# Peptides against a protein of PDB entry 7C96, part 58

Target 1, 73 residues: chain A of PDB entry 7C96
Amino acid sequence: PVIPDDFRCPISLELMKDPVIVSTGQTYERTCIEKWLQAGHGTCPKTQQTLTSTVLTPNYVLRSLIAQWCEAN

## One batch from the design tools (peptide; made by RFdiffusion4, then SolubleMPNN)

Design b2_p21_4_s4 (from b2_p21_4, 14 letters changed)
Fold by OpenDDE base, seed 4:
Structure b2_p21_4_s4 (fold): chain B 73 residues (1-73), chain A 21 residues (1-21)
Amino acid sequence: as target 1 above (73 residues)
Amino acid sequence: SMEKEKRIEERFKEFEEKVKA
């Protein structure tokens, strides 16, 4: 089935397993955004906005929604 | 997978170009 856009990482383009929210409010797969940050970038890949923080906040709601979707599909 | 990593690398290039712009 078609993966909902909101469930796909903007970087990997795959279903997120460990979605995290960056300071801009965008959500990415943890490993993907960590690689981006480790590469020395301080911007949000999707919006190009400067990150006010490098803190990654787990998106538990989305994680749950994705899990539910996986169970149903 | 290697394919996934290559895709991520390609995406990074795309985003990096946007950052430079």
Scores: peptide ipSAE 0.618, ipTM 0.886, DockQ to the pose 0.890
Fold by OpenDDE base, seed 2:
Structure b2_p21_4_s4 (fold): chain B 73 residues (1-73), chain A 21 residues (1-21)
Amino acid sequence: as target 1 above (73 residues)
Amino acid sequence: SMEKEKRIEERFKEFEEKVKA
């Protein structure tokens, strides 16, 4: 089945397993965005906006939606 | 997988180019 775009990480392009939200409001797979930050970047990969914080907030709502989708498909 | 890691590296290059632009 076709994976909804909102469920795919902008970096890995795969279904997210551990989605996290950055300061700009964009969501990425945790491991992917951590690698980006570790590389020394201080911007949001998708929007290019400067991150006001490097704190990563778990997107529990999206994780739940993805889980529900996986169960149905 | 190695394929996934390679894809991630390629995506990083794409995003990095946008940052520099």
Scores: peptide ipSAE 0.616, ipTM 0.885, DockQ to the pose 0.888
Fold by OpenDDE base, seed 1:
Structure b2_p21_4_s4 (fold): chain B 73 residues (1-73), chain A 21 residues (1-21)
Amino acid sequence: as target 1 above (73 residues)
Amino acid sequence: SMEKEKRIEERFKEFEEKVKA
């Protein structure tokens, strides 16, 4: 089935398993954004905005929505 | 997978180019 765009990581383009929110409000797969940060970047990949913080906040709501979608599809 | 990693690397390049632009 077609995966909703909101459920895909902007980096990996795959269904997110551990979605995390960055300071700009964008959500990415944890491992992907961590690699981006480890590469020395301090910006949001999708928006190009400078991150005010490198703290990654788990997106539990999205995780739940994805789980529900997976159960139905 | 290796395919996934390659894709991620390519995406990084795309985003990096946007930063430089």
Scores: peptide ipSAE 0.619, ipTM 0.885, DockQ to the pose 0.851
Fold by OpenDDE base, seed 3:
Structure b2_p21_4_s4 (fold): chain B 73 residues (1-73), chain A 21 residues (1-21)
Amino acid sequence: as target 1 above (73 residues)
Amino acid sequence: SMEKEKRIEERFKEFEEKVKA
């Protein structure tokens, strides 16, 4: 089935397994955004906004929604 | 997955180009 765009990581373009929220409010796959940050970037890949923090917050709601979608499809 | 890693690298380049612009 077609994966909803909101369930795909903006970087990997795949279904997110461990979605995390950055300071700009955008959500990415944890491993992808960590690689971006480790490469020395301090901006949000999608919006290009400067990150006010490098803290990554788990998006439990989205994780649950994705899990529910996977169960139905 | 090699395919996934290659895609990630390509996406990084795209985003990096936006940062430079």
Scores: peptide ipSAE 0.617, ipTM 0.885, DockQ to the pose 0.857

Design b2_p21_5_s1 (from b2_p21_5, 15 letters changed)
Fold by OpenDDE base, seed 3:
Structure b2_p21_5_s1 (fold): chain B 73 residues (1-73), chain A 21 residues (1-21)
Amino acid sequence: as target 1 above (73 residues)
Amino acid sequence: SSEEEHAKKILQEIEEALKKQ
């Protein structure tokens, strides 16, 4: 079945396994955004906004929704 | 799509930067 857009990482375009929220409110796969930051970037890949913090907050709600979707499909 | 193109550009930037580290 077609994966909902909100469940896909904006970078990898794949179903997120460990979604994390950045300061701009956008959610990415943890591995993807960590690599982006490691590469020396301080902006949000999706919005190009400067990140006010490099803290990555786990998106537990989305993680649960994705898990439920995977179980049903 | 534009979103796919943007995603690929981001991935490319990540890969190129990490290769040079």
Scores: peptide ipSAE 0.437, ipTM 0.866, DockQ to the pose 0.747
Fold by OpenDDE base, seed 4:
Structure b2_p21_5_s1 (fold): chain B 73 residues (1-73), chain A 21 residues (1-21)
Amino acid sequence: as target 1 above (73 residues)
Amino acid sequence: SSEEEHAKKILQEIEEALKKQ
């Protein structure tokens, strides 16, 4: 079935397994955003806003929603 | 789509940067 847009990483376009929130509030797959940061970028890939922090916060709510969706589909 | 095109660009930037490290 079609993966809900909110469940897909803006970078990989795949279903997120370890979603993390950046300082701008956008959520990405951890691996993807870490690579972006490692590449020397200090902006949010989706919004291009400057990140005020490189801290990545696990999005547990979304993680649970994705898990529920996967179980049902 | 626009989001796919943007995502593709991001991936390219990541790949190019990482292979230079």
Scores: peptide ipSAE 0.431, ipTM 0.864, DockQ to the pose 0.737
Fold by OpenDDE base, seed 1:
Formats: C-alpha cells, sequence, structure tokens
Structure b2_p21_5_s1 (fold): chain B 73 residues (1-73), chain A 21 residues (1-21)
C-alpha cells in the first residue's frame, strides 16, 4: 500500500523507523538528520530554517502511529 | 515531484560532505 506522506522521512523518502523532531518542529529519520548535522549543517533540511539547537527529540507518537499502520497494512 | 527533487538534493549534499571527511 501507499505510505502516507507524513510517515516518510523528508530526506530518505522512506517509512521512518526512528523518527525524531528538530527544533523547527519537522520530523526526520534519526540517521538522516544526524548525517546532515555531521556534515556541518545547522539548518532544517526541509525548511532551511536555522536550528535553535541540535537536540533531537524522539517522536514517540508518530512512531506508534507508524507501527499501527504497518500492522494494519 | 518537488519533494523528491528536494530530498535528492539533500542526500547529495550529505554524501558529498561526508565522503570528504
Amino acid sequence: as target 1 above (73 residues)
Amino acid sequence: SSEEEHAKKILQEIEEALKKQ
């Protein structure tokens, strides 16, 4: 089935396994955003907004929703 | 799509930067 856009990482375009939220509120796959930060960037890949911090907060709600969707599909 | 194009650009930037480290 077609993966909902909100469940796909803006970078990898794949179903997120470990979604994390950046300071701008956007959610990415952890590995993707970590590589972006490691590359020396301090902006949000999707919005180009400057990150107020590099703290990555696990998006547990989304993770749960994705799990539920995967189980049903 | 626009989203796909943007994603591809980001991935390329990551790859180019990391392979130089």
Scores: peptide ipSAE 0.439, ipTM 0.865, DockQ to the pose 0.751
Fold by OpenDDE base, seed 2:
Structure b2_p21_5_s1 (fold): chain B 73 residues (1-73), chain A 21 residues (1-21)
Amino acid sequence: as target 1 above (73 residues)
Amino acid sequence: SSEEEHAKKILQEIEEALKKQ
């Protein structure tokens, strides 16, 4: 079945397993955004906005929604 | 799509940067 766009990481384009929210409000797969930050970048990959913080907040709501979707499909 | 191209670019930048480290 077609994976909802909001369930896919903007970077990997794959279904997110550990979605995290950055300061701009965008959500990415943890591994992807961590590599981006490790590479020396301080901007949001999707919006190019400067991150006000490098803290990554787990998106538990989305994580749950994805899990439910996976169970049903 | 444009989003796929952008994603590919980001991924490439990550790989290139990490390769240099």
Scores: peptide ipSAE 0.433, ipTM 0.864, DockQ to the pose 0.749

Design b2_p21_5_s2 (from b2_p21_5, 14 letters changed)
Fold by OpenDDE base, seed 5:
Structure b2_p21_5_s2 (fold): chain B 73 residues (1-73), chain A 21 residues (1-21)
Amino acid sequence: as target 1 above (73 residues)
Amino acid sequence: SAEEEHAAKILEEIEKAEKEQ
């Protein structure tokens, strides 16, 4: 089945396994955004906005939705 | 698409940094 756009990481373009939310509200695969930050970047890949914080908040709701979708498909 | 192209650029930058580090 076609993967919903909201379930795909804006960077890897793959189904997210460990989605995390950045300060701008955008969600990415943890590994992807951590690599971006480690590369010395302090902006949101999707919006180019400067991140007010480097804290990554787990998106448990989305993680559950993705899990449910995978189970059904 | 534009989104795919942008994603590719981000990945390229990540890979470049990993290679240089």
Scores: peptide ipSAE 0.594, ipTM 0.902, DockQ to the pose 0.682
Fold by OpenDDE base, seed 1:
Structure b2_p21_5_s2 (fold): chain B 73 residues (1-73), chain A 21 residues (1-21)
Amino acid sequence: as target 1 above (73 residues)
Amino acid sequence: SAEEEHAAKILEEIEKAEKEQ
């Protein structure tokens, strides 16, 4: 089945398992964004906007939606 | 696609940093 674009990480392009939200509102796979930050970057990969915070907030709603989609497909 | 190309660039930068560390 075709994976909805909103369910794929902008970096890995794969179905997200642990989606997290950055200060710009964009969501990424935790592993991907953490590696980006560890590499010394302080911007949002997708928008290039400067992150006002490096705090990563779990996107539980999306995680749940993805889980439901996976169960149905 | 443009999104795929951008993703590839980001991934490349991540890999480059990992090799340097």
Scores: peptide ipSAE 0.596, ipTM 0.902, DockQ to the pose 0.691
Fold by OpenDDE base, seed 3:
Structure b2_p21_5_s2 (fold): chain B 73 residues (1-73), chain A 21 residues (1-21)
Amino acid sequence: as target 1 above (73 residues)
Amino acid sequence: SAEEEHAAKILEEIEKAEKEQ
């Protein structure tokens, strides 16, 4: 089945398993964004905006939506 | 697509950093 774009990580382009929100409001797979930060970057990969914080907030709503989609497909 | 090309660049940067660390 065709995976909705909103369910794909902007970096890996794969279905997100542990989606997290960065300060710019964009959501990424935790592993991907952590690697980006560990690489010494302080910007949002998608928007290229400077991150005001490196705190990663779990996107539980999206996680649930993805789970529901997976069950239905 | 533009999104795919951008994603590829990001992945390349991550991979490069991992090899150097």
Scores: peptide ipSAE 0.592, ipTM 0.902, DockQ to the pose 0.687
Fold by OpenDDE base, seed 2:
Structure b2_p21_5_s2 (fold): chain B 73 residues (1-73), chain A 21 residues (1-21)
Amino acid sequence: as target 1 above (73 residues)
Amino acid sequence: SAEEEHAAKILEEIEKAEKEQ
């Protein structure tokens, strides 16, 4: 079935396994955003907004929703 | 799509940085 857009990482375009939220409120796969930051970037890939923090907050709600979707499909 | 093209650019930058580091 078609994967909901909100369940896919804006970078990898794949179903997220460890979604994390950046300061702009956008969610990415942890591995993807960490590599982006490690590459020396301080902006949100999706919005190009400057990140006010490099803290990555786990999106547990989305993680659970994705898990439920996977079990049903 | 525009989103796919943008994603590709981001991924390219990540990979380029990994090769240089």
Scores: peptide ipSAE 0.594, ipTM 0.902, DockQ to the pose 0.653

Design b2_p21_5_s3 (from b2_p21_5, 13 letters changed)
Fold by OpenDDE base, seed 3:
Structure b2_p21_5_s3 (fold): chain B 73 residues (1-73), chain A 21 residues (1-21)
Amino acid sequence: as target 1 above (73 residues)
Amino acid sequence: SPEEEHAEKIRKEIEKALEEQ
């Protein structure tokens, strides 16, 4: 089955397991974005916008949607 | 695709930076 683009991390291009939202509203796999920040970057990988905060907010809704999709496919 | 190429660049930058730490 083809994985919906919205369910794939923009960095890993894989199905997200622990999706988190950054200040720009973009969602990434937690591990990926944490590595990006650890590397010394303060921008959004997808948009190149400067992050106003480094807080990562769990995207529980998306996690649930992905789980439902996995169950159906 | 452009998205795949961009993702690859990001991954390479992460790898390079973390290897130098």
Scores: peptide ipSAE 0.660, ipTM 0.901, DockQ to the pose 0.747
Fold by OpenDDE base, seed 5:
Structure b2_p21_5_s3 (fold): chain B 73 residues (1-73), chain A 21 residues (1-21)
Amino acid sequence: as target 1 above (73 residues)
Amino acid sequence: SPEEEHAEKIRKEIEKALEEQ
């Protein structure tokens, strides 16, 4: 079935397994955003906004929603 | 789509930067 847009990483375009929230509020797959930061970037890939912090917060709610969706589909 | 094109650009930037490190 069609994967909801909010469940896909803006970078990999795949279903997120370990979604994390950046300072701008956008969510990405952990490995993707870590690579972006490692590449020397300090902006949000989706919005181009400057990140005020490099802290990545696990999006447990979204992870749960994705898991529920996977179980149902 | 614009979103797919943007994602591709980001992935290319990551790949290029990491290969140069």
Scores: peptide ipSAE 0.655, ipTM 0.901, DockQ to the pose 0.751
Fold by OpenDDE base, seed 2:
Structure b2_p21_5_s3 (fold): chain B 73 residues (1-73), chain A 21 residues (1-21)
Amino acid sequence: as target 1 above (73 residues)
Amino acid sequence: SPEEEHAEKIRKEIEKALEEQ
């Protein structure tokens, strides 16, 4: 089945397993965005906006939605 | 697609930077 766009990481383009939200409101796979930050970047990969914080907030709602989708498909 | 191309650029940047560290 086709993976909904909102369920795919903008970086890996794969179904997210540990989605996290950055300061711009965009969501990424944790490992992907952590590597981006580790590489010395301080911007949002998707929007190029400067991050006001490097704190990564788990997107539990999306994680749950993805889990439900996976169970049904 | 543009999104796929952009994603690839990001992944390449990550790879390059981490290899240089």
Scores: peptide ipSAE 0.658, ipTM 0.900, DockQ to the pose 0.750
Fold by OpenDDE base, seed 1:
Structure b2_p21_5_s3 (fold): chain B 73 residues (1-73), chain A 21 residues (1-21)
Amino acid sequence: as target 1 above (73 residues)
Amino acid sequence: SPEEEHAEKIRKEIEKALEEQ
């Protein structure tokens, strides 16, 4: 079945396994955003907004929703 | 799509930067 857009990482375009939220409120796969930051970037890939923090907050709600979807599909 | 195009650009930037490190 088609993966819901909200469940796909904006960078990898794949189903997120470890979704994390950045300061702008956008969610990405942890590995993807960490590579972006490691590359020396301080902006949000999706919005190009400057990140006010490099802290990555686990999106547990989304992780749960994805798990539920995977179980049903 | 625009989203796919943007994603590709980001992935290329990441790849290039990490290869240069």
Scores: peptide ipSAE 0.659, ipTM 0.901, DockQ to the pose 0.755

Design b2_p21_5_s4 (from b2_p21_5, 13 letters changed)
Fold by OpenDDE base, seed 5:
Structure b2_p21_5_s4 (fold): chain B 73 residues (1-73), chain A 21 residues (1-21)
Amino acid sequence: as target 1 above (73 residues)
Amino acid sequence: SAEEEHAEEIRKQIEEALKKQ
């Protein structure tokens, strides 16, 4: 079945396994956004807004929703 | 799509930068 857009990482375009939220409110796969930050970038890949913090907050709600979707599909 | 093209550009930037490290 087609993966819901909200469940796909804006960078990898794949189903997220460890979704994290950045300061702008956008969610990415942890590995992807960490690589982006490691590459020396301080902006949100999706919106290009400057990140006010490099803290990555686990999106547990989304992780649960994705898990439920995977179980059903 | 625009989203796919943007994602590709981001991945390209990541790859290029990490190769230099």
Scores: peptide ipSAE 0.649, ipTM 0.907, DockQ to the pose 0.732
Fold by OpenDDE base, seed 4:
Structure b2_p21_5_s4 (fold): chain B 73 residues (1-73), chain A 21 residues (1-21)
Amino acid sequence: as target 1 above (73 residues)
Amino acid sequence: SAEEEHAEEIRKQIEEALKKQ
């Protein structure tokens, strides 16, 4: 079935397994955003906004929603 | 789509940067 846009990483375009929230509020797959940061970037890939922090916050709610969706589909 | 094209660009930047490390 079609994966909801909100469940896909803006970078990998795949279903997120470990979604994390950046300072701008956007959510990405952890590995993807970590690579982006490691590459020397300090902006939000999706919005191009400058990140005020490199702290990545686990999006447990989304993780749960994705898990529920996967179980049903 | 625009989102897909943007994603590809991001991935490309990541690949190029990490390749040079």
Scores: peptide ipSAE 0.653, ipTM 0.909, DockQ to the pose 0.734
Fold by OpenDDE base, seed 2:
Structure b2_p21_5_s4 (fold): chain B 73 residues (1-73), chain A 21 residues (1-21)
Amino acid sequence: as target 1 above (73 residues)
Amino acid sequence: SAEEEHAEEIRKQIEEALKKQ
């Protein structure tokens, strides 16, 4: 089945398992964005905007939606 | 696509940076 674009990490391009939200509001797979930050970057990969915080907020709503989609497909 | 190309670039940067650490 075709994976909805919003369910795929902008970096890995794979279905997200642990989606997290960055300060710009964009969502990524936790492991992907953590590696990006660890690499010394302080910008949002998708928007190129400077991150005002390195805090990663779990996107539980999206996680739930993805889980529901996976169950149905 | 442009998004795929951008994603590839990001992954490349990550790999290169972590390799040097």
Scores: peptide ipSAE 0.648, ipTM 0.907, DockQ to the pose 0.744
Fold by OpenDDE base, seed 3:
Structure b2_p21_5_s4 (fold): chain B 73 residues (1-73), chain A 21 residues (1-21)
Amino acid sequence: as target 1 above (73 residues)
Amino acid sequence: SAEEEHAEEIRKQIEEALKKQ
């Protein structure tokens, strides 16, 4: 079935496996955002806003919702 | 779509930058 938009990474456009939240509140797949930062960028890919921190916070709630969706589909 | 084009641009930037490293 069709993957809900909120469950897809803005960069890979695929179902997120390890979703993390950046300082702007946007959520990405960990590997994608880490590569973006490693490439020398300090902005949020989605909003272009400057990140106030490079800390990546696991989005446990979203991870759980995605897991539940995967079990049902 | 706009989201798909933007995503592709981001991925392209990542690839080009990492290739030069």
Scores: peptide ipSAE 0.652, ipTM 0.908, DockQ to the pose 0.750

Design b2_p21_6_s1 (from b2_p21_6, 11 letters changed)
Fold by OpenDDE base, seed 1:
Structure b2_p21_6_s1 (fold): chain B 73 residues (1-73), chain A 21 residues (1-21)
Amino acid sequence: as target 1 above (73 residues)
Amino acid sequence: KEKEEEEKKKKAEKILKEIEE
């Protein structure tokens, strides 16, 4: 079945397993955004906005939704 | 749109290249 766009990482374009939210409110796969930050970037990949913080907040709600979707599909 | 998805793909590819360096 078609994977909802909101369930795909903007970077990898794959179903997220460990979604995290950046300061701009955008969600990415943890591994992807960490690599982006480690590469020396301080902006949001999707919006190019400067990140006010490098803290990555787990998106538990989305993680749960994805898990539920996977069970049903 | 398919065009929008194509642009998203291009952007993603550019980012992937950057983080894979």
Scores: peptide ipSAE 0.472, ipTM 0.839, DockQ to the pose 0.776
Fold by OpenDDE base, seed 2:
Structure b2_p21_6_s1 (fold): chain B 73 residues (1-73), chain A 21 residues (1-21)
Amino acid sequence: as target 1 above (73 residues)
Amino acid sequence: KEKEEEEKKKKAEKILKEIEE
């Protein structure tokens, strides 16, 4: 079935397993955004906005929604 | 939209190359 766009990482374009939110409010797969930050970038990959923090907040709501979707499909 | 999806795909590919390097 077609994976909802909101469930795909903006970087990997794959279904997110461990979605995290950056300071701009965008969500990415943890592994992807961590590599981006480790590469020395301080901006949001999708929006190019400067990150006000490097803290990655787990998106538990989205994680649950994705899990439910996976179970149903 | 196909054009929008293609744009997102191309952008993602650029980022992947950057973080993979």
Scores: peptide ipSAE 0.471, ipTM 0.838, DockQ to the pose 0.763
Fold by OpenDDE base, seed 4:
Structure b2_p21_6_s1 (fold): chain B 73 residues (1-73), chain A 21 residues (1-21)
Amino acid sequence: as target 1 above (73 residues)
Amino acid sequence: KEKEEEEKKKKAEKILKEIEE
């Protein structure tokens, strides 16, 4: 079935397995955003906003929603 | 819709390419 847009990483465009939230409030797959940061970038890939922090917060709510969706589909 | 999706795809591809480099 069609993967909901909110469940896909803005970078990989794939279903997120470990979604994390950056300081701008955008969510990405952990692996993707970590690679972006490791590459020396300090901005949000989606919005281009400067990150006020490099802390990545797990998006447990979204992770749960994705898990539920996967079980149903 | 098609245009928006295409733009998102292009942007994602650009980012992925940059990460790979």
Scores: peptide ipSAE 0.468, ipTM 0.837, DockQ to the pose 0.772
Fold by OpenDDE base, seed 3:
Structure b2_p21_6_s1 (fold): chain B 73 residues (1-73), chain A 21 residues (1-21)
Amino acid sequence: as target 1 above (73 residues)
Amino acid sequence: KEKEEEEKKKKAEKILKEIEE
């Protein structure tokens, strides 16, 4: 079935398994955004906005929604 | 709409390539 765009990582374009929220409010797959930050970037890949914090907050709500979708499809 | 989607795809691919290196 077609994967909802909101469930795909903006970088990998794949279904997110461990979605995390950055300071700009955008959500990415943890692995992807961590690699981006480790490469020396301090901006949001999607918006190019400077991150006010490098803290990554787990998006539990989205994680649950994705899990529910996967169970139904 | 399709053009915008392709733009997002190209942007994502560019970032992904940079991360993979």
Scores: peptide ipSAE 0.467, ipTM 0.837, DockQ to the pose 0.586

Design b2_p21_6_s2 (from b2_p21_6, 12 letters changed)
Fold by OpenDDE base, seed 1:
Structure b2_p21_6_s2 (fold): chain B 73 residues (1-73), chain A 21 residues (1-21)
Amino acid sequence: as target 1 above (73 residues)
Amino acid sequence: MEEEEEEQKKKAEEILKKIEE
């Protein structure tokens, strides 16, 4: 079935397995955003906003929703 | 819908390019 847009990483365009939230509130796959940051970027890939922090907060709610969706589909 | 998907794909490609350079 069609994967909901909110369940796809803006970078990989794949279903997120370990979604994390950046300071701008956008969510990405952990590995993707880490590579972005490690490459020397300090902005949000989606919005181009400057990140006020490089802390990545696990989006447990979304992770759970994705897991539930996968079970049902 | 289809156009939006293409736009997202284009954006993703740009991001990936920056990551891999």
Scores: peptide ipSAE 0.332, ipTM 0.797, DockQ to the pose 0.944
Fold by OpenDDE base, seed 3:
Structure b2_p21_6_s2 (fold): chain B 73 residues (1-73), chain A 21 residues (1-21)
Amino acid sequence: as target 1 above (73 residues)
Amino acid sequence: MEEEEEEQKKKAEEILKKIEE
């Protein structure tokens, strides 16, 4: 089945397994955004806005929704 | 929808390129 766009990482375009929220409110796969930050970038890949914080907050709600979708499909 | 999808794919590729530099 077709993966919902909201369930795909903006970087990898793959189904997210460990989604995290950045300061701009955008969600990415943890490994993808960590690589981006480690490469020396301080902006949000999707919006190009400067990150006010490098803290990555787990998106448990989305993680649960993705898990439910995977179980149903 | 197709145009927007292709744009997202292109942007993702550009991001990945920057990460690999």
Scores: peptide ipSAE 0.319, ipTM 0.793, DockQ to the pose 0.921
Fold by OpenDDE base, seed 4:
Structure b2_p21_6_s2 (fold): chain B 73 residues (1-73), chain A 21 residues (1-21)
Amino acid sequence: as target 1 above (73 residues)
Amino acid sequence: MEEEEEEQKKKAEEILKKIEE
């Protein structure tokens, strides 16, 4: 089935397994955003906004929603 | 829908390119 846009990582375009929120409020797959940060980038991949923090906050709500979707599909 | 998908794909590719740099 078609994966909901909000459930896909803006970078990998794949269903997120470990979604994390950056300081701009955007959510990415942890692995993807970590690679981005490790590459020396200090901006939000999606919005190009400067990150005020490199802290990655787990998006548990989204993770649960994705899990539910996966179970139903 | 296809147009939007292509747009996102393009964006993703650009991001990936930067990661590889």
Scores: peptide ipSAE 0.334, ipTM 0.798, DockQ to the pose 0.936
Fold by OpenDDE base, seed 2:
Structure b2_p21_6_s2 (fold): chain B 73 residues (1-73), chain A 21 residues (1-21)
Amino acid sequence: as target 1 above (73 residues)
Amino acid sequence: MEEEEEEQKKKAEEILKKIEE
């Protein structure tokens, strides 16, 4: 079935398993955004806005929604 | 829809390229 756009990581374009939110409010797969940050980038990959923090906050709501979607499909 | 998917794909590829540098 077609994966909802909001459930796909902007970097990997795959269904997120461990979605995390950056300071700009965008959500990415944890491993993807960590690699981006470790590479020395301080901007949001999707929006290109400067990150005010490098803290990654788990998106529990989205994680739950994705899990529910996976169970139904 | 297909055009939007292609745009996102290109964006993702550009990001991955940056990460690999």
Scores: peptide ipSAE 0.331, ipTM 0.797, DockQ to the pose 0.958

